# Peptides against a protein of PDB entry 8HF1, part 76

Target 1, 320 residues: chain A of PDB entry 8HF1
Amino acid sequence: NVMLYATKPTEVMVSFPHQEQVLTVTRLISAEIEKFYVSLDLMNIGVQPIRRSKSLQCLRDPSKKSFVKQLFNDFLYQMKEYGIYAASIAIISLIVEFDIKRRQAETLSVKLMHRTALTLCEKIRHLLVQKLQDMTYDDDDDNVNTEEVIMNFSTPKVQRFLMSLKVSFADKDPKDICCLVFVERRYTCKCIYGLLLNYIQSTPELRNVLTPQFMVGRNNISPDFESVLERKWQKSAIQQFRDGNANLMICSSVLEEGIDVQACNHVFILDPVKTFNMYVQSKGRARTTEAKFVLFTADKEREKTIQQIYQYRKAHNDIA

## One batch from the design tools (peptide; aimed at target 1 Q21 M151 P156 R160)

Design b2_p28_1_s1 (made by RFdiffusion4, then SolubleMPNN; from b2_p28_1, 12 letters changed)
Fold by OpenDDE base, seed 1:
Structure b2_p28_1_s1 (fold): chain B 320 residues (1-320), chain A 28 residues (1-28)
Amino acid sequence: as target 1 above (320 residues)
Amino acid sequence: LPEIPEEEFPEEVLKKYEEAQEKYEKLL
């Protein structure tokens, strides 16, 4: 029973101001995606050939348009929740996905649909990068990956997260660090990973201290070639973290029961803890002496978050 | 409500955050 020997980690809260102000570029991108949805609904993609394989029966035509909309909705969520710098990285994941789906397209109409989605992603990427360049003063340094650009174009949540990492890990021995970062969505893992790579590289105090990795939970929906690559990546990422070749791992909340990751000294919950299982599983990874369990909350939601954590603590103590 | 301690940031780090917010507000 792994629950009985868990040293209770120190729970810490990081509050961040609620951002009500939306950049003009964010509004323009949202409007371009909405226009694209209208166009997408008018697209005739025909009737797709039903592959007789029992595993592929789920991908009827409505699911292809629905999947395109899901990816853009996930992008819009990331742009809102993490900021335009994170969105500039998140859009690359959409570009990769739509290029794969474009190549895998069995019909010309589906190929054109994914091509149109890809063209929109390229436009969005250009708009984001152009806005990030508004802070580069020197015509010769196209480097949008500075600490300042990352910080200024991130949401208050991400800013406080980066501050917490800097305060927690500046000048520490990389061997003494075992950090988990939990996020809700799969694509957020890649986005925050890319952001952290750039932030760590631009931050001298962290450059030789933090080595990030990411792990995406299993996708139960599609046993596609991507699921094999993702499983290989997941195994490699876990192994690097076990071997100490990575000391910070970004995980989606879909950590299936049975991923044996080492006892961690830091666990960050970047997104709201929506389930008791997420609370128990994430907190149960903070097992070292002096382990910290850090929760991020908007100031407006602080009391609600504390109440929810109290309910989870009570429920956990009633089972233990 | 059980108190969950707030993370304390150094003043220098908070100042950089405030400067970043002021710059962000000018970019809106």
Scores: peptide ipSAE 0.335, ipTM 0.875, DockQ to the pose 0.682
OpenDDE base, seeds 2, 3, 4, 5: peptide ipSAE 0.323, 0.318, 0.216, 0.326; ipTM 0.865, 0.862, 0.624, 0.868; seed 4 fails the geometry check

Design b2_p28_1_s2 (made by RFdiffusion4, then SolubleMPNN; from b2_p28_1, 11 letters changed)
Fold by OpenDDE base, seed 5:
Structure b2_p28_1_s2 (fold): chain B 320 residues (1-320), chain A 28 residues (1-28)
Amino acid sequence: as target 1 above (320 residues)
Amino acid sequence: LPEIPEEEFPEEVLKKYEEALKRREKLL
């Protein structure tokens, strides 16, 4: 139980400016998704055969349309919160999912729905990649995966996160690093992982220092809904992090009571701490003597964030 | 309220960040 550990890591705040300006491409993509929702609502996909698999599939909205909308809403969230570069990675996950769903479609109407969603994702990917290429001054280098492109097309939050990683870990021994990065949403783990791979590869001071991995929290609904591949990936990712083959782990949930991860020296909270449990459990992973617990906040939310952390500290001291 | 210290970035890193922000503003 991580709650019982009175950890006193050094708490640090990283403030980032509120992004008021929205890129024209972001507005275009949002408008294309809204147009797609109107068309999707008009699609007659028929009554979906309730696959009476005795497992809790009945808790997934039986509308295959709601699942499509959820994936695009999660994409829109990632594009807003992390920026266009992160969105260019996030859209690939949607392409893969909709192509699988298209191939697995039991009806022509469902196959067409997933095909239309896939075509929209490909259009969005082209709009994103084109906008990333507009900054490559070298006509010959199609490489949109530079430090400069990543920084320019990331939100202020992600820019400050990358800066904090560079300052914290430049030219350090990989063995001395045990870093956790907490994000709110499971899909953000893959997106930030892909962004970090490209950033680290483009940053000489980090290239042989940071080896990222990601872990998606268990689906609370049932381990039966996790693909055998996802469970195998999670086990492999945790094992790599335990063995020191990975030294930075991105997580969407506090590693539930039972994933014994070694004492970490850095814990980054990239998204707002929404619960006392998240605060205690994430802070409880920063167990080394020089451990840092880094919080990211918008400048406008700084006071509210400090007040919330104070309430969590008080509540933790009353229990510990 | 307990002060949570702000992370201090080197001036060189801050300058690179401000340049990236200014470039982003031109792309809007």
Scores: peptide ipSAE 0.336, ipTM 0.879, DockQ to the pose 0.714
OpenDDE base, seeds 1, 2, 3, 4: peptide ipSAE 0.332, 0.320, 0.313, 0.319; ipTM 0.871, 0.866, 0.861, 0.865

Design b2_p28_1_s3 (made by RFdiffusion4, then SolubleMPNN; from b2_p28_1, 10 letters changed)
Fold by OpenDDE base, seed 5:
Structure b2_p28_1_s3 (fold): chain B 320 residues (1-320), chain A 28 residues (1-28)
Amino acid sequence: as target 1 above (320 residues)
Amino acid sequence: LPEIPEEEFPEEVEKKFEEAEKRYKELL
């Protein structure tokens, strides 16, 4: 029970400015998704055959339209919160998911729905990559994965996160690093993981220093092949992190689900701390003598964040 | 309120944030 450990890591805040200006490509992509929602609402996909799988699959929209909208809404959130570079990685996960759903479609109408969603994702990917190429002189896809492109097309939050990693870990021994990165949403884990792989590969001071992994919360809802693969991935990623084959782990609320990881020297909270449990569980991982607990906040939310952390500290001291 | 210290970046890193903001404005 991590709640019983009075951990006293060094708590640090990283403030980031509000990005007032939105790229034209971001507005275009948002408008294309909204147009797609109108089209999707007009699609007659019929009554889906209720596959009586004994699992609580009853929560899947019988139209499967809500699931499609959820994936695009999560993509729009990632594009807004992390920037268009992160969105270029996030869209690949949607492409993979909609291709799977297209192949698994039981009806022609559902197959067409997932095909239309896939075609939109391919268009979005093209628009994102084309915009990333505005900073590159050469049309080669590899040139979009530079430190400069990643930095310029990331939000001020992600820019500060990447620089905090660079300043904290440049030219250090990989064995001396045990880093956790907490994000709010499960899909963000994979997106930030892909961003970090490219950033680390483009940053000489980090290439042989940071080895990232990611873990997402257990999808207890579906015993399907995807859930077995996800569970195998999670077990492998956690094992690599325990064995020191990975020294940076991106995770969501998975630690609240009782996933135990080693004591860490760095804990980054990239997204707002929304619950007392998240605060205690994440802070409770910063257990080394020189452990750092880093909170990211927008400048406008700084006071509110400090007040919330104070309430969590008080509540923790009343229990510990 | 307990003060949570702000992370201090080196001046060279702060300049990179300013440059990135400038470039982002040019790429709108």
Scores: peptide ipSAE 0.601, ipTM 0.950, DockQ to the pose 0.645
OpenDDE base, seeds 1, 2, 3, 4: peptide ipSAE 0.602, 0.591, 0.598, 0.588; ipTM 0.950, 0.948, 0.949, 0.948; seeds 1, 3, 4 fail the geometry check

Design b2_p28_1_s4 (made by RFdiffusion4, then SolubleMPNN; from b2_p28_1, 13 letters changed)
Fold by OpenDDE base, seed 1:
Structure b2_p28_1_s4 (fold): chain B 320 residues (1-320), chain A 28 residues (1-28)
Amino acid sequence: as target 1 above (320 residues)
Amino acid sequence: LPEIPEMEFPEEVLEKYKKAEERRNKLL
């Protein structure tokens, strides 16, 4: 008997213009990654020793090249979907991952592969930071973390997201805020978290109002690749959110794992709702009185998004 | 189609957005 105290959250839409940012720096970065893929395909990494206890998925990439390509493809996606500012944060996650993989390398060839990937990430980071600095007017203030720089180098989606946070939470009591932000990809959680920290710190109306945290879903690839540190971080992040020490939680697909999070008054869906389960689970967290369920859509996809949400509403009402 | 209400933004916030968009478009 799940008492459907269905305080149905108010669904709200935020439309944003679809704009492909064709920055020269984005083209240069994409070309450097493509050149790196050609070089990576030519690298002889040999057969890696299979440890008997590794999950079946660790067995499928003996060269570890596909994982390297996946991380750069995820970075390219984040740069496209969230912008150059978000990409400058996202690249740090790749640097950390490749440095870990470089240190854990069982062979010189694998160590060199991860070192080459790391060197490319450092070059990409430099190109991104240099482009962010080109907009700092004061020769003396190398601070790329201003509201203006963040807004200028973010995609329309991220700009509208930041605006929606300001409109929703400016000058509110932090105790009255329980906000979830859903994103599709694991690495997007860290990227948007870092962006929000800098944005909140640069925005006086939010500086003492929002305390963000992030939670990454279990890696569908292997629970064994989830470091003990990541599991500790997840538990700590959830506990901080339960205790009210954090009032905004960025999540990727984590609700599928039955993580009991408090009833929220705001749920933001930053990325497209791709599954009925994601819709039901995310919407089912907006349980407070006057809870808002905020959807982001490109203007071109607005009608399709509305139609998809209507289908999900109908399907949910037919099961309830 | 069921109407989903659009989030309203204050004019000041929209003006900041337009200025940011214009600056970005000059960097293209």
Scores: peptide ipSAE 0.434, ipTM 0.899, DockQ to the pose 0.689
OpenDDE base, seeds 2, 3, 4, 5: peptide ipSAE 0.432, 0.425, 0.429, 0.435; ipTM 0.897, 0.891, 0.896, 0.898; seeds 2, 5 fail the geometry check

Design b2_p28_2 (made by RFdiffusion4)
Pose (drawn by RFdiffusion4):
Structure b2_p28_2 (pose): chain A 320 residues (1-320), chain P 28 residues (1-28)
Amino acid sequence: as target 1 above (320 residues)
Amino acid sequence: EEEEKEEEAEEEYEEALEKYEELLEEEE
């Protein structure tokens, strides 16, 4: 009876070769951000509330410097984990966030700090577009060139995920498919969402089948990439997925708990599984029959992750 | 047909890995 309304989806793996080498432009951007941090640390903005540790044992920077560093560090993480083009999208989210803070800002000193951060972010955007541009010698067709650069300017993890995404839904009806993808970090959702938008408008077979939509938790990141203060579109993303308008969901541990959704055909956990409860809930989200469940882990982490999953399965058996 | 599409996508993926490694070597 439970299997009538419940389903044990087939759980499969997608291993990818994990490499440690990085590109030189990554080193250059790291040096640029380090120079910016060193300069900003001494920004000496108007006196701010003292921020100490959780236990007050060690001091902390003012909340605003902490916020700027956090955003930059998130951008660097997105670049380290998902390739250059992922950073090319993520830098636009940083631009939008710094513009919004400039609008919200309430002092000349803080405003100046945010404007200069915007300037550096735009310089970084131009740097990313520059390396992305210095590969058009391969060919001139920007669509297949977008597909090719995405396959080449991405970590094996990103290549492998997008390869599985293409192969799983090559030419199926958009109506027939209902899938979710889970990622860990907040701005990673928006970054990878934008990457999927480019890829959907980069391939002929997937062009009219997949509809990517992303949503995150609190401290709601901006939904657009336009910097126009107000937008005309009003319909929400969750309501879209419930209404079938959107079929590809990019969320980060938000939809895993509570949020009712129709039974989904596929679930892709882009970032490695970490918590037993979250594993159980994410698997349960693939509530439809013949549901497919996908995981991505590094080759080096295969044994550890498999052993961890056995621990989980045995724990499920033990509890039962 | 599905298996042929998977094999073609795996070959394209292996070529993309080789090109990515060649790009690292060129930058070194």

Design b2_p28_2_s1 (made by RFdiffusion4, then SolubleMPNN; from b2_p28_2, 12 letters changed)
Fold by OpenDDE base, seed 3:
Structure b2_p28_2_s1 (fold): chain B 320 residues (1-320), chain A 28 residues (1-28)
Amino acid sequence: as target 1 above (320 residues)
Amino acid sequence: KEEELREKAEKELAEAEKKRQELLEKEE
C-alpha cells in the first residue's frame, strides 16, 4: 500500500508595494461617478412593479438604481485594484450591460436612467483611452495594447502577476501548462481575460504558449436568470480547458465540485483569500507534483496575510 | 535558465516600477 502522499503544492507569496498615489484620470473618473450618484438619487424612476419570480423567496429585486450603482462600484474597484488599463476593458462590459438594460426598459424614466449611465461610461472610456494614448510617443500607432502600456498602467499587483506568468511560462510547451487564476468578482474575470489576451499577444515569449479562457461561476441566484448565452459560454470554456485548447482559466468562484478540471500545475490567487473554503478549494486544484499555489499581498498587509494563511494551513492539516 | 528568467523579470519589474513612479511624479 504505497500511500501516495498527496504532494502539497508549493505555496508562493508575492509581495507588491502599496501604491497611495492615484492618477489624475482616476480621480476625475471617481468624481464623475460620485456626481452621477447624486444625480441618480434625484431621478424619479417611479415605483417598479416587483416581478414575483415563481420561487417563494421574495428576493427584493434590487432597485434598478441599486444595480446601476453596483456596476459602477465594481468598475471603481477594478480601476483601483487592477489599474486604468484593466479599467479601459472593464468599462466596455458596463457599456454593453447598460445598452441592454436601456433596450429592455419598460418605462421612459428607466430608459433615460440607463442612457445617462451609458453616456457616463462612454465619457469614462474616452478619458481612459486618451490617457493610455498619451504615453505612445508615436502619434501614428493607435495601438494602446503594447506590453509597455499594459505594464505601466497596471497596478503593482497586476505587474507582478504578469511577470510571474512570463517567468513561469516563457517558451514552454502549451501542453505542459494547466493554470488557474482565481479572482473574487465576476466582472474581474472578463477584465483580466481581456488584459491577458492583449498582454500575451504583445509578449513574444508567451505568444502561442498561453491560451486564456474565463469562466464565470454560476450565480447563487437561481439558474433561471443565467442567460442561455452565458451557459453556452461556460460550457464551451470548460470544454476548451479540458481539451487543452485553453491552458489558462480565469475563475471568480471555485469550480463547483462537479466540474472535473484537470490537475493544474499553477494556481494564482489574484485577490485576497477571504475564507478558509476559498483557500482549501483553490489550493485543492493544484494537484500535480510540482504544482505552485501563488498568492499576492500588499507589503502593508504581508504580516496579516502570512498569519491568515498559516491559520488556514493549520486548520487544513487538522482536518486532513 | 529559470534563475536567469527570474533575474530578467526582476529587472523588468524594477524598470516598470520606476517608469510608473516617473509617470505619477509627472502628474504632481
Scores: peptide ipSAE 0.356, ipTM 0.872, DockQ to the pose 0.764
OpenDDE base, seeds 1, 2, 4, 5: peptide ipSAE 0.337, 0.355, 0.316, 0.329; ipTM 0.861, 0.871, 0.850, 0.857

Design b2_p28_2_s2 (made by RFdiffusion4, then SolubleMPNN; from b2_p28_2, 13 letters changed)
Fold by OpenDDE base, seed 1:
Structure b2_p28_2_s2 (fold): chain B 320 residues (1-320), chain A 28 residues (1-28)
Amino acid sequence: as target 1 above (320 residues)
Amino acid sequence: AEEERRRKAEEELKKAEERRQKLLEEEE
């Protein structure tokens, strides 16, 4: 069910069924991660030297174990919220991160910890890819990136998001499209970006219409090499979006107020709006009456979501 | 044209949900 609200912009609420049932592969992966946490807690990595030049993140996790758990918890969240197809992309981000941390390891014990995490990520990747291949008669990895596989192994939320893109943008001039997609988490930007690349390539109606890009919020906390690459990527991504070389931008909700992104004709909020600030900032990117502000809600949470959005709308109108 | 695309997309969603539900039932 789609609810339309007469607002500036037009607010659209897309409902999706709540998913209680979980694939066996998802249960297996969750169990393997929990077993890994038990093993990780038993690992003696020793006292790590606190260097004053380390990022605030390294200062907050002297054991480096909490960061490993955070990445796997973020992966578990993505697998639950977006489905196993998105999880097959999300796991690559963990592999990259743990390989960086393994190479940066100051001790053999920390190097081994990250190696063990990598081994688990490769096992998870294999389990996910194998399950995606069960629908394809051909062993070719390229065959898992079909519209059908993407749709079947995506959550009802992601399915409705993809269909909303297809309905909204099929056969439009790419120059007339300015779309933002807001997600809560940093790693979700990369995951949904990879999913959209594959989906757009596999969907003839969108292949030459949508050019996605992603932007991660500035994490001022990590001066690490990754933060420099991300700052360069963000600058390039924003420039491509300004130049019209990209017309769909995936953003984390941690957009600092200082990112000058142009006014957009479509704003999708893929994750729940948890704060008034997120509501105002995301909605404020859709400035015309013709612009659409699209929210997704589970059917079970629909009434609560409607009430919350009404409160945010009222509060926004009282300030404006 | 947008309404027809919406109808088609709703039919595609329904089919995808039916296939997804079948996949879940085959694992129980």
Scores: peptide ipSAE 0.392, ipTM 0.882, DockQ to the pose 0.726
OpenDDE base, seeds 2, 3, 4, 5: peptide ipSAE 0.368, 0.379, 0.371, 0.391; ipTM 0.875, 0.879, 0.876, 0.883

Design b2_p28_2_s3 (made by RFdiffusion4, then SolubleMPNN; from b2_p28_2, 14 letters changed)
Fold by OpenDDE base, seed 5:
Structure b2_p28_2_s3 (fold): chain B 320 residues (1-320), chain A 28 residues (1-28)
Amino acid sequence: as target 1 above (320 residues)
Amino acid sequence: MEKEREEEALKKLEEAEKKRQEILEKEA
């Protein structure tokens, strides 16, 4: 039994300034969502037929209002954590989701609820795009996807992440890159994917170097809600990453339990490491000799993060 | 080469932060 001592990756901690100031557009959007919640609470959606679908989630909110609020809360979180550029991409995912749900609505009241949510998302999208365009002299939608606009309208965390990618991968051979990016939430995978596509396209040094994909963990809570398309897409994304057709994979933390991803040379943890399991599993993917494990922390949380990572490292060494 | 890229990245981050602050100051 040759215990192959897994080469420990080099741990890198990138600090970023805390942003306390909030853009006017962000305040406006938050206020519009709050007004919508008041309106949503006043909506009489009636008794929804409890179809005996085995998914526990359908049992929690027969009105489906909770799910609508969850999507907007996730959007608000994303706008705060990643910035308004990321939010402009995230809102499109809400638009798509609410449009699907509007079409699938079994009652007029549910259809109206999803329509109202959709109209709000369209308004939010307009506000976000308009604010991104304020920095571009040209009214062309394509001009909002510049490196400058992406950087200026991203949070300090995302700015540091993008620069870390540029420093790490500029002008490298795509074959020498196997990168994982871990994010906390499912919705963030697709948003950061869209952001990276635009950033890579706007960055000549990365355009033919990085090919991103994203993967969302299996929703164990409702396998019935995973569209056949989503499952096919996930399988395709994994296969592309295994075949080297994609060299950067964005994963939610929920992927920890089930996806055999190849050994990577770079692992980025974009969101705070909240659990020991997340630390071990994400770090355990950085297995090459020169593997880097990169963490991001706010300056205000730096000491706490250092202590937490030290504890996790110690605990991991005591088990290994 | 890597150090030069790090220095360039630092400058770009400083510029981006400066522009971000200028945007925030214009809204205040």
Scores: peptide ipSAE 0.316, ipTM 0.846, DockQ to the pose 0.732
OpenDDE base, seeds 1, 2, 3, 4: peptide ipSAE 0.315, 0.309, 0.312, 0.025; ipTM 0.847, 0.841, 0.843, 0.450; seed 1 fails the geometry check

Design b2_p28_2_s4 (made by RFdiffusion4, then SolubleMPNN; from b2_p28_2, 10 letters changed)
Fold by OpenDDE base, seed 1:
Structure b2_p28_2_s4 (fold): chain B 320 residues (1-320), chain A 28 residues (1-28)
Amino acid sequence: as target 1 above (320 residues)
Amino acid sequence: MEEELRRKAEKEYEEALKKREELLEKEK
């Protein structure tokens, strides 16, 4: 069910069914992560010398264990919210992060901790890929990136989002498309980006129409090598979007007010709008009356979401 | 054209939901 609201921009609410049932592989992976947390809590990594690196991250997690748990909790969230296909992409980001942290490890115990986390991530990756391959009957990894596999192993929210993209952009001129997709979490940007790349390549109606990019919020907190590469990548991605070499940008809700992104014809909010600021900032990117601001809601939360959006709209109109 | 595309996509979505439900039921 799609609800249309006459606003500047046009607000569209798209509903999807809430499914409580989870795949056996999802339960197995969750159980393996919980077992890993028990083992992680028992690991003696010693007192790490606090190098006076002015990185606020080193000050927040002297044990380096909370960061490991945070990454796996973010993965579990992505697997639940987006499905096992998205999780198969999300796990690669964890592998990359833990490999960096393993190489940067100052002690053998910390190196071993990150190695154990990597071993678990590889096991999870194999379990996910194996489950995706159960549909293709072919051993070729490329066969898991079909429209059918992506759709079947995505959550109802992601399926509805992909269909909304297909309806919105099928056979349009790429130059006329300026689309933003807002997600809550930084790692979701990369995950949904990878999913969209594969989906667009597998969908003939979108293959030459949509060129996605992603943007992660400036986490001023991580001075690490990754933050420099990400800043360079962000500048490149923004420039490609300005030049029209990319026409769909995936953004985390942590867009600092200072990212001058063009006025967009479409704004998709893939995750729930949790704050008035997120509502105003995301909606403020759709500046024309013809621009669509699309929200996704579970059917069980539809009424609550409608009331919340009404309150945000009222508050916005009282300030404007 | 947009309405026809929307109707087609809604049907494709319902079929994809059904396939997902069938996959979930096979794992019970």
Scores: peptide ipSAE 0.474, ipTM 0.914, DockQ to the pose 0.732
OpenDDE base, seeds 2, 3, 4, 5: peptide ipSAE 0.459, 0.451, 0.456, 0.463; ipTM 0.909, 0.903, 0.908, 0.910

Design b2_p28_3 (made by RFdiffusion4)
Pose (drawn by RFdiffusion4):
Structure b2_p28_3 (pose): chain A 320 residues (1-320), chain P 28 residues (1-28)
Amino acid sequence: as target 1 above (320 residues)
Amino acid sequence: DEIEEFEFPEEEEEKFEEALEKLEELRE
């Protein structure tokens, strides 16, 4: 009876070769951000509330410096984890966030700090587009070239995930497919969403089948990439997925709990599984019959992750 | 129970191997 309305989806793995080497432009950008941090640390903005540790044992920077550093560190993480083009999308989200803070800003000193952060972010945007541009010698067809650069300017993890996404839904009806993708970090959702938008408008077979949509939790990141203060589109993303308007969801541990959704065909956990409860809930989200469940882990982490999953399964058996 | 892997067509595996080789060359 439970299997009538419940389903045990087939759980499969997608391993990918994990490498440690990084590109030189990554070193250059790291040096540029370090120079910016050193300069900004001494910004000496108007006196701010003292921010100490949770236990007050050690001091902390003012909340605004902390916010700027946090955003830059998130951008660096997106670059380290998902390739150059992931950073190319993520830098636009940083530009939008700094422009919104400029608008919200209430002092000349803080405003100046945010404007200079915007300037550096745009310089980084131009740097990313520059390395992305210095590969068009391969060919001139920007569509297939977008596919090729995405396959080449991405970590094996990103290549492998997008490869599995292509193969799983090559030429199926968009109506027939209902899938979710889970990622860990907040701006990673928007970054990877923009990457999927480019890839969907980069391949002929997937062009009219997949509809990517992303949503996150609180401290709602901006939904657009336009910096126009107001937008005309009003319909929400969750309501779209419930209404079938969107079929590819990019969320981060937000939809895993509580949020009712129609039974989904596929679930892709892009970032490695960490918590038993979240594993159980994410697997349960693939509530449809013949549901497929996908995981991505590094080759080096294969034994550890498999052992952890056995611990989980045995824990499910033990509890039952 | 054992855990299984997802299978890929040979054409897509060859494209993936070529993309890895090009990535290694770019890193060098």

